Peptides against a protein of PDB entry 5KEZ. Designs and how they scored, part 53

Target 1, 320 residues: chain A of PDB entry 5KEZ
Amino acid sequence: NVAIYNPFRPWWERYQPVSYKLCTRSGNEDEFRNMVTRCNNVGVRIYVDAVINHMCGNAVSAGTSSTCGSYFNPGSRDFPAVPYSGWDFNDGKCKTGSGDIENYNDATQVRDCRLTGLLDLALEKDYVRSKIAEYMNHLIDIGVAGFRLDASKHMWPGDIKAILDKLHNLNSNWFPAGSKPFIYQEVIDLGGEPIKSSDYFGNGRVTEFKYGAKLGTVIRKWNGEKMSYLKNWGEGWGFVPSDRALVFVDNHDNQRGHGAGGASILTFWDARLYKMAVGFMLAHPYGFTRVMSSYRWPRQFQNGNDVNDWVGPPNNNGVI

## One batch from the design tools (peptide; made by RFdiffusion4, then SolubleMPNN)

Design b1_p12_8_s3 (from b1_p12_8, 8 letters changed)
Fold by OpenDDE base, seed 5:
Structure b1_p12_8_s3 (fold): chain B 320 residues (1-320), chain A 12 residues (1-12)
Amino acid sequence: as target 1 above (320 residues)
Amino acid sequence: TASNLIGSYLPP
């Protein structure tokens, strides 16, 4: 991914890929293989956060300022380490003035335009699908158990399916022969917008963002809500079917006040209430559960916004 | 919309 120095190595640089090389601040490919092997050998499975909707931001300077030193040029859409070129992006499909998503009520914009300036891959192209599948298959062959598909809302479900159809079976050294990768898709659907979580059920599980938002409201006792109202928690609250749901109290985005759930989201900053929420989630059978592991950062609120929401994990001068 | 807000993924 790109190496960003202003601000200094923010968490979100991780979501700006310039190649599919397993070479980041987390380690190199050999180290990753070693970790996957060791984890699998003790029954801990690895699921990769796969960033396949986009490459880096359109405004990032060209050069070799990346975690593996790979050259890239956002301006010309050159990513030779893949390789991608200008033919592999949706620039010509997006019809907004900025090239970015401007209206989330326009499903075409949401899927064909840039998410906050991130160069949007032309996932309709078999070439692009194949390059992504190659990346994911390499990970499968290493021994990962599945994937979180980042920004799935911004990809056409059919394009995702086309990629998934190219995937290998899981590595038979650790998984039964013929096993398929576990897939869960990040889709923000709180209602009121045209793109629905149900659009993605055919590809795997989806994130249920209503879960953390509603649970937060209940535990905070907002609007007179009570814990006793959770007696029909899950589908009874209008959530997706349990066998399609990936559930969580918070994620890295809404932990920082970004996106789905707003102020209702419980985090480790609200320690007592958070423990209640996580405890409830783990005790209740609805959905596949995900527990957040995070860190403290020096929050600095200005006009209600944390100006340090970019701060990444603890590091020593950029070294994790 | 507010429900889809993501932090800045680009440098200032």
Scores: peptide ipSAE 0.068, ipTM 0.810, DockQ to the pose 0.118
Fold by OpenDDE base, seed 3:
Structure b1_p12_8_s3 (fold): chain B 320 residues (1-320), chain A 12 residues (1-12)
Amino acid sequence: as target 1 above (320 residues)
Amino acid sequence: TASNLIGSYLPP
């Protein structure tokens, strides 16, 4: 991915790929392979956060400022380490003036335009699908158990399906023969927009952002909410079917006040309430559970916004 | 609205 130095190595640089090389601030491919092997050998499975909707931001300077030193040029859509070129992006499909998503009530914009400037891949192209599949298959062959598909809301479900159909079975050294990768898709659906979580059920599980949002209001006792109202928690609260849901109290975005849930989201900053929420989640049978492991950062609020929400995990000069 | 109201993923 892009190595960003202003601000200094933010967490979100990880979501700006310039190649599919397994070479990041966390380590190189050999180290990753070693980690996956060691984890699998003790029954700990690895699920990769796969960033396949886009490459890096359109405004990032061209050059070799990347975690693996690969050259890239966002301006010309040149990512030779893949390789991608101008033919592999949705620039011609997006009809907005900025090239970015401007209206989330327009499903076509949400899918075909850039998410906050991130260069949007043309996932309708078999070439692009194949490059992504090759990346994911390489990970499968290393021994990962599945994937979180980042920004799934911004990809056509059929394009995702086409990629998934190219995937290998899991590595038989650790998984039963014929095992399929576990797939869950990040889709932010709190209602009110045309893109629905149900659009993605055919590809795997989806993130249920209503879970953390609603649980937060209950635990915080907002709007007269009571724990006793959780008697029909899950589908009874309008959530997706349990067998399609991946649930969580918070994620890396909404713990920073971004995205779905707003101020209702419970985080480690409110330790007692957070433990209550996480404990409830783990005890309740609804959905597939995910527990967040995060870190403290020097929050600095200016006009209601944390100006340090970019701060990445504890690191040694950018290296974890 | 459930828009992806995340902060900028681009350098300032």
Scores: peptide ipSAE 0.072, ipTM 0.816, DockQ to the pose 0.111; fails the geometry check
Fold by OpenDDE base, seed 4:
Structure b1_p12_8_s3 (fold): chain B 320 residues (1-320), chain A 12 residues (1-12)
Amino acid sequence: as target 1 above (320 residues)
Amino acid sequence: TASNLIGSYLPP
């Protein structure tokens, strides 16, 4: 991914890929392989956050400022380490004046235009699908158990399916022969927009953002909500089917006030309420649970926004 | 209504 130094190595640089090389702030491929092996050997499975919707931001300077030193040029859509070129992006397909998503009520914009300036890959192309599948298959062959598909809302479900159909079975050294990767898709669906979580059920589980939002409201006792109302928690609250849901109290985005959930989202900053919410989540059978492990940073709010929301995890001079 | 507010993931 891109290496950003202003601000200094923010967390979000990870979501701006310039190659599919396993060479990042967390280590190199050999170190990753070693970690996966050691984890698998003790029954801990690894699920990779796969950024496959886009490459880096269109405004990032060309050069070799990347975690593995790979050259890239956002201006010309040149990512030779993949390789991608201008033919592999949706620039011509997106019809907005800015090239960015301008209207989330237009499903075509949401999927064909740039998410906050991130160069949008042409996932309709078999070439692009194959390059992504190669990346994911390399990880599968290393021994990962599955994937979180980042920004799935911004990809056509059929394109995702086409990629998934190219995936290998899991590594038989640790998984039963014929096992398929566990897939969960990040889709923000709180209602009111044309793209629905159900559009993605065929590909795997989806993130249920209503879960954290609603649970936060209940635990906070907002709007007269009571714990007793959780008697029919899950599908009874209008959530996706349990077998399609990945549930969580917070994630890295909404922990910072980004994405879905707003002020209702509970985080470690509200320790008591957060523990209550996480405890409830783990005790309740609805959905596949994900527990957040985060960190403190020096929050500074200006006009309701944390100007330090970019701060990444504890690190040694940028290395995690 | 879904919130799609995402902070800037681009350098200034």
Scores: peptide ipSAE 0.067, ipTM 0.806, DockQ to the pose 0.102
Fold by OpenDDE base, seed 1:
Structure b1_p12_8_s3 (fold): chain B 320 residues (1-320), chain A 12 residues (1-12)
Amino acid sequence: as target 1 above (320 residues)
Amino acid sequence: TASNLIGSYLPP
């Protein structure tokens, strides 16, 4: 991914790929292989957060400022380490003045325009699908069990399906022969917009962002809500079917006040209430559960916003 | 709304 130095190595640089090389501040490929093997040997499975909707931001300077040293040029859409060129992006499909998503009520903008300036890949192209599949298959062959598909809302479900159809079975050294990768898709659907979580059910599970948002309001006793109202928690609250839901109290985005849920989201900063919410989630049978493991950072609020929300995870790798 | 408003994916 791109190496950002202002601010200094933020968390979100990890979501700006310039190659599919396994070489980041988290480690190199050999270290990753070692970790996957060790985890699999004790029954701990690995699911990769796969960033396949886009490459880096269009405004990032060209050069070799990346974690693996790969050259890239956002201005010319040149990513030779893949390789991608200008033919592999949706620049010609997006019809907005800025080239970015401007209206989330327009499904074509949401899927064909840039998410906050991130160069949008042309996933309708078999070439692009194949490059992504090669990346994911490499991970499968290493021994990962599945994937979180980042920014799935911004990809056409059919394009995702086309990629998934190219995937290998899981590594038979650790998984039964014929096993398929576990897929869950990040789709923010709180209602009111044209893109729905149900559009993606055919590809795998979907993140249910209503879960953390609503649970937060209940635990906080906002709007007179009570724990007793959770009697029909799950589908009874208008959530997606349990067998399609991946549920969580918070994620890295809404932990920082971003994305879906707003101020209702409970985090480790509210330790007691957070433990209550996580405990409830783990006890209740609805959905596939995900527990957050995060870190503290020096929060600094200005005008109600944390100006240090960019701070990345603790890292002792000063080279990459 | 269900907008995918990520805090920041780009340098300020």
Scores: peptide ipSAE 0.059, ipTM 0.811, DockQ to the pose 0.133

Design b1_p12_8_s4 (from b1_p12_8, 7 letters changed)
Fold by OpenDDE base, seed 3:
Structure b1_p12_8_s4 (fold): chain B 320 residues (1-320), chain A 12 residues (1-12)
Amino acid sequence: as target 1 above (320 residues)
Amino acid sequence: TASNLSGAHLPP
């Protein structure tokens, strides 16, 4: 991915790929392979956060400022380490003046235009699908168990399916023969927009952002909410079917005040209430559970916004 | 610089 130095190595640089090389702030491919092997050998499975909707931001400077030193040029859409070129992006498909998503009530813009300047891949192209599948298959062959698909809301469900249909079975050294990768898709659906979580049920599980938002309200006792109201928690609260839900109290976005539920989201900053929420989530049978492991950062609020919401995990001069 | 703060794109 791109190496960002202003601000200094933010967490979100990881979501701006310039190649599919397994060479990042966390280590190189050999170290990753070693970790996956050691984890699998003790029954711990690895699920990769796969960034396949886009490459890096369109305004990032061209050069070799990347975690593996690969050259890239956002201006010319040149990513030779893949390789991608201008033919592999949706620049000509997006009809907005900026090239970015301007109206989230337009499903076509949401899927064909750039998410906050991130260069949008032409996932309708078999070439692009194949390059992504090769990346994911390499990970499968290493021994990962599945994937989180980042920014799934911004991809056509059919394009995702086409990629998934190219995937290998899981590595038989650790998984039963014929096992398929576990897939869950990040879809932000709080209602009010045309793109729905149900559009993606055919590809795997989806994130249920209503879960953390509503649970936060209840645990905080906002608006007279009571724990007794959780008697029909899950589908009874209008959430997606349990077998399609991936549930969580918070994620990396909404713990920073960005996301579903806003101030209702419980985080480690509210330790007691957070433990209650996580404990409830783990005890309740609804959905597939995900527990967040995060870190403290020096929050500085200006006009209600944390100006340090970019701060990444504890590191040694950018190396994690 | 583009961030990956998905929550910024939620409906108001």
Scores: peptide ipSAE 0.036, ipTM 0.789, DockQ to the pose 0.516
Fold by OpenDDE base, seed 1:
Structure b1_p12_8_s4 (fold): chain B 320 residues (1-320), chain A 12 residues (1-12)
Amino acid sequence: as target 1 above (320 residues)
Amino acid sequence: TASNLSGAHLPP
């Protein structure tokens, strides 16, 4: 991914790829392979957060300022480490003046325009699908068990399916022969927009963002909400079917006040309430559960916003 | 800021 120095190595640089090389501040490929092997040998499975909707921001300076030293040029859409070129992006499809998503009520913009300036890959192209599949298959062959597909809302479900259809079975050294990767898709659907979580059910599970948002309001006792109202928690609250849901109390975005859920989201900053929420989630049978492990950073609120919400995970490897 | 909002509404 790109190496961002202003601010200094933020968490979100990880979501701006310039190659599919396994070489980041988290480690190199050999270290990753070693970890996956050790984890699998004790029954711990690895699921990768796969960033396949886009490459880096269009405004990032060209050069070799990346975690693996790969050259890239956002201005010319040149990513030779893949390789991608100008033919592999949706620049010509997006009809907005800015080239970015301007209206989330327009499904075409949401999928064909840039998410916050991030160069949008042309996933309709078999070439692009194949490059992504090669990346994911490399991970599968290493021994990962599945994937979170980042920004799935911004990809056409059919394009995702086309990629998934190219994937290998899981590594038979650790998984039963013929096993398929576990897939869950990040789709923010709180209602009111044209893109629905149900559009993606055919590809795997989806994130249920209503879960953390609503649970937060209940545990916080906002608007007269009571724990007793959770009697029909899950599908009874209008959530997606349990067998399609991946549920969580918070994620890295809404932990920082971003994305879906707003101020209702409970985090480790609200330790007591957070433990209650996580405990409830783990005890309740609805959905596939995910528990977050995060870190503290020096929060500094200005006008209601944390100006340090960019701070990345603890890291003493400033070279990579 | 080029943060990953993953489909969150962009601020004006």
Scores: peptide ipSAE 0.033, ipTM 0.780, DockQ to the pose 0.412
Fold by OpenDDE base, seed 4:
Structure b1_p12_8_s4 (fold): chain B 320 residues (1-320), chain A 12 residues (1-12)
Amino acid sequence: as target 1 above (320 residues)
Amino acid sequence: TASNLSGAHLPP
């Protein structure tokens, strides 16, 4: 991914890929292989956050400022380490004036235009699908158990399916023969927009953002909500089917005041209420649970926004 | 700078 130095190595640089090389702030490929092996050997499975919707931001300077030193040029859509070129992006397909998503009520814009300037891959192309599948298969062969598909809302479900159909079975050293990768898709669906979580059920589980939002409201005792109302928690609250849901109290985005859920989202900053919410989530059978492991950073609020929301995890001069 | 803000918008 891109290496950003202003601000200094923000967490979000990881979501701006320039290659599919396993060389990041967290280590190199050999170290990753070692970690996966050690984890698998004790029954801990690894799921990779796969960024496959896009490459880096269109405004990032060309050069070799990347975690693996790979050259890239956003202006010319040149990512030779993959390789991708201008033919592999949706620049001509997106019809907005800016090239960015301007209207989230237009599903075509949401999927064909750039997410906040991130260069949008032409996932309709078999070449692009194959490059992504190659990346994911490399990880599968190393021994990962599955994937979180980042920004799935911004990809056509059929394109995702086409990629998934190219995936290998899981590594038989640790998984039963014929095992398929576990897939969960980040789709933000709080209602009111044309793209629905149900559009993605055919590909695997989806994130249920209503879960954290609603649970936060209840635990905070907002709007007259009572714990007794949780009697029919899950599908009874209008959530997706349990077997399609990945549930969580918070994620890295809404923990920083971004994304879905608003002020209702509970985080470690509200330790007591957060523990209550997480405890409830783990005790309740609805959905596949995900627990957040985060860190403190020096928050500085200006006009209601944390100007330090970019701060990444504890590190040694940029190395995690 | 672009970040992972796929849900930064508020639903209508």
Scores: peptide ipSAE 0.035, ipTM 0.786, DockQ to the pose 0.429
Fold by OpenDDE base, seed 2:
Structure b1_p12_8_s4 (fold): chain B 320 residues (1-320), chain A 12 residues (1-12)
Amino acid sequence: as target 1 above (320 residues)
Amino acid sequence: TASNLSGAHLPP
């Protein structure tokens, strides 16, 4: 991914790829292989956060300022380490004046335009699908168990399916022969927009953002809500079917006060209420559960926004 | 700079 120095090595640089090389602040490919092997040998499975909707931001300077030293040029859409060129992006397909998503009520913009300036890959092209599948298959062959698909809301479900259809079975050294990768898709659907979680059920599980939002409201005792109302928690509250749901109390985005759920979201900053929410989630038989492991940072609020929401994991001068 | 945040569901 790109190496950003202003601000100094933010968490979100990880979501701006310039290659599919396994060479980042987390380590190199040999270290990753070693970790996956050691984890699998003791029954701990690895699921990769796969960024396949886009490459880096359109405004990032060209050069070799990346975690693996690969050259890239956002201005010319040149990513030779893949390789991608200008033909592999949706620049000509997006019809907005800025090239960015401007209206989330337009499903075509949401899927064909840039998410906050991130160069949008043309996933309709078999070449692009194949390059992504090669990346994911390399991970499968190393021994990962599955994937979180980042920004799935911004990809056409059929394009995702086309990529998934190219995937290998899981590595038989650790998984039963014929096992398929576990897929869960990040889709923000709180209602009111044209893109629905149900559009993605055919590809795997989806994130249920209503879960953390509603649970936070109940535990905070907002709007007169009571714990006793949780008797029909799950489908009875309008959530997706349990066998399609991945549930969580918070994620890295809404932990920073942004994204789906707003101020109702409970985090480790509200330790007592957060423990109640996580305890309830783990005890209740709805959805596949995900528990967040995070870190504290020096929050600084200005006009209601944390100006330090960019701060990444604890590090030594950029080295994790 | 750009994050992976969707603008549609930012807190009011």
Scores: peptide ipSAE 0.034, ipTM 0.780, DockQ to the pose 0.377

## One batch from the design tools (peptide; made by RFdiffusion4, then SolubleMPNN)

Design b2_p13_1_s1 (from b2_p13_1, 9 letters changed)
Fold by OpenDDE base, seed 5:
Structure b2_p13_1_s1 (fold): chain B 320 residues (1-320), chain A 13 residues (1-13)
Amino acid sequence: as target 1 above (320 residues)
Amino acid sequence: TSASNIMEAYKHE
């Protein structure tokens, strides 16, 4: 991915890929392979956060300032390490003046335009699908158990399906023959927008962001909400079917501010309430649970916004 | 400006 130095190595640089090389601040491919092996050998499975909707930001300077030293040029859409070129992006499909998503009530914009400047891959192209599948299959070969598909809301479900249809069975060294990768898709659907979580059920599980938002409201006793109302928690609250739901109290995004639940989202900053929420989540059978492991950073609020929401994991001068 | 997926999380403020 791109190496960002202003701010200094933010967490979100990881979501600006320039190649599919397993070479980041977390380590190289050999180290990753070693980790996966060690984890699998003790029954811990690895699920990769796969960033396949986009490459890096359009405004990032061209060069070799990347975690693996690969050259890239956002301006010309040149990512030779893949390789991708200008033919592999949705620039011509996006009809907004900025090239970015401007209206989330326009599903076409949401899927064909750039997410906050991130170069949007043309996932309709078999070439692009194949490159992504190759990346994911390489990971499957290494021994990962599945994937979180980042920014799935911004990809057409059919394009995702086309990629998934290219995936191999899981590595038989650790998984039963014929096992399929576990897929969960990040889709923010709190209602009010045209793109729905149900659009993606055919591809695997989806993130149920209503879960954390509503649970936070209940635990905080907002709007007269009571714990007793959780009797029909799950589908009874309008959530997606349990077998399609990946549930969580918070994630790395909404932990850092409003949105996707806003102030209702509970985090480790609200320790007592957070423990209550996580405890409830783990005790309740609804959905596939995901527990957040995060870190403290020096929050600085200005006009209600944390200006340090970019701060990444603890590191030693950029080295994790 | 630097791009991040945090903005995606904030759209429901």
Scores: peptide ipSAE 0.034, ipTM 0.754, DockQ to the pose 0.441
Fold by OpenDDE base, seed 4:
Structure b2_p13_1_s1 (fold): chain B 320 residues (1-320), chain A 13 residues (1-13)
Amino acid sequence: as target 1 above (320 residues)
Amino acid sequence: TSASNIMEAYKHE
């Protein structure tokens, strides 16, 4: 991914890929292989956050400022380490003036235009699908158990399916023969927009952002909500089917105080309430649970926004 | 503007 130095190595640089090389702030491929092996050997499975919707931001300077030193040129859509070129992006498909998503009520824009300037891959192309599949299959061969698909809302479900159909079975050294990768898709669906979580059920589980938002409201006792109302928690609250739900109290995005769930989202900053929420989540059978492992950073709020929300995990001069 | 839109406006930036 791109190496960003202003601000200094933010967490979100990880989500701006320039190659599919396993060479990042976390280590190199050999170290990753070693970690996966050690984890698998004790029954701990690895699920990779796969950034496959896009490459880096269109405004990032060309060069070799990347975690693995690979050259890239956002301006010309040149990512030779893949390789991708101008033919592999949705520049011509997106019809907005800016090239970015401007209207989230337009599903076509949401999927064909750039998410906050991130160069949008043309996932309709078999070439692009294959390059992504190769990346994911490489990880499968290493021994990962599955994937979180980042920004799934911004990909056509059929394109995702096409990629998933190219995936190999899991590594038989650790998984039963014929095992398929576990897939969960990040889809933000709080209602009111044309893209629905149900659009993605065919590909795997989806993130249920209503879960954390509603649970936060209940635990905070907002709007007259009572914990007794949790009696029909899950599908009874309008959430997706349990077998399609990946549930969580917070994630890295909404932990930073904006977006889905808003102020209702509970985080470790509210330790007692957070523990209550997480405890309830783990005790309740609805959905597949994900527990957040985060970190403290020096928050500085200006106009309701944390100006330090870019701060990544504890690191040594950028190296995690 | 939906809550999801707000989140995505700051996502990865």
Scores: peptide ipSAE 0.037, ipTM 0.764, DockQ to the pose 0.149
Fold by OpenDDE base, seed 3:
Structure b2_p13_1_s1 (fold): chain B 320 residues (1-320), chain A 13 residues (1-13)
Amino acid sequence: as target 1 above (320 residues)
Amino acid sequence: TSASNIMEAYKHE
């Protein structure tokens, strides 16, 4: 991915890929392979956060400022380490003036335009699908158990399916023969927009962001909410079917006060309430549970916003 | 490019 130095190596640089090389601030491919092997050998499975909707931001300077030193040129859509070129992006398909998503009520913009300047891959093209599948299959062959598909809301479900249909079975050294990768898709659907979580049920599980948002409200006792109201928690609260839901109290995005859930989201900053929420989630049968492991950072609020929400995990001069 | 993709996305909503 792009190495960003202003601010200094933010967490979100990981979501601006320039190649599919397993070479990042966390380590190289050999180290990753070693980690996967060691984890699998003790029954811990690895699920990769796969960034396949886009490459890096269009405004990033061309060069070799990347975690693996690969050259890239956002201006010309040149990513030779893949390789991608201008033919592999949706620049001509997006009809907005800026090239970015301007209206989230327009599903076509949401899928075909750039997410905040991130170069949008043409996932309708078999070449692009194959490059992504090759990346994911390499990971599967290493021994990962599945994937979180980042920014799934911004990909056409059919394109995702086409990629998934190219995937190998899981590595039989650790998984039963014929096992399929576990797929969950990040789709932010709090209602009111045209893109629905149900659009993605056919590809795997989806993130249920209503879960953390509503649970936070209840645990905080906002608006007269009571724990007793959780007696029909799950589908009874309008959530997606349990067998399609991946649930969580918070994630790396909304623990920073942005996006789905807003101020209702409970985090480790409110330790007691957070433990209550996580405990409830783990005890309740609804959905597939995910527990967040995060870190403290020096929060500095200005005009209601944390100016240090970019801060990544503890590191040694950018190396974790 | 200089901010989280998801945070910026929600600012546009």
Scores: peptide ipSAE 0.035, ipTM 0.758, DockQ to the pose 0.478
Fold by OpenDDE base, seed 1:
Structure b2_p13_1_s1 (fold): chain B 320 residues (1-320), chain A 13 residues (1-13)
Amino acid sequence: as target 1 above (320 residues)
Amino acid sequence: TSASNIMEAYKHE
């Protein structure tokens, strides 16, 4: 991915790929392979956060400032390490003046235009689908069990399906023959927008962002909410079907105090209430549960906003 | 902006 130095190596640089090489601040491919093997050998499965909607920001300077030293040129849409070129992006498909998503009530913009300047891959092209599938299949062959698909709302469900149809069965060294990768898709659907979580049910599970938002209000006793109201928790609260839901109390985004759920989201900063929420989630049968493992950073609030919400996880490798 | 995921979350706030 792109190496960002201002601010210094933020967490979100990991979501700006310039290649599909397994060479980042988290480690190299050999280290990753070793980790996957050790985890699988004790029954711990790995699900990779796969960034396949886009490459890096359109305004990032061209050069070799990347975690694996690969050259890239956002201005010319040149990513030779893949390789991608100008033919592999949705620049001509997006009809907004800026090239960015301008109206989230327009589903075509949401899927065909750039997400906050991130170069939007033309997932309708078989070439692009194949390059992504090759990346994911490499991970499958290493021994991962599945994927979180980042920014799924910004991809057409049919394009995702086309990629998934190219995937190998899981590695038979650890999984039964014919096993398929576990797929869950990040879709932020709080209602009021044209793109719905249900659009993606055919591809796998979907993140249910209403879960953490609503649970937070209940645990915090906001607006007269009571624990007794949770008797029909799940579908009764308007959530997606249990067998399609991936649920969580917080994630890396809304842990920063903004986004889906806003201030209602409980985090490790609210230790007691957070433990209550996580305990409830693990005890209740609704959805597939995900528990957050995070880190403390030096929060600095200015006008109600943490100006240090960019701070990435602890890292001491200092190499890349 | 470079913080894509967090910015998307901001939109839904």
Scores: peptide ipSAE 0.034, ipTM 0.758, DockQ to the pose 0.356

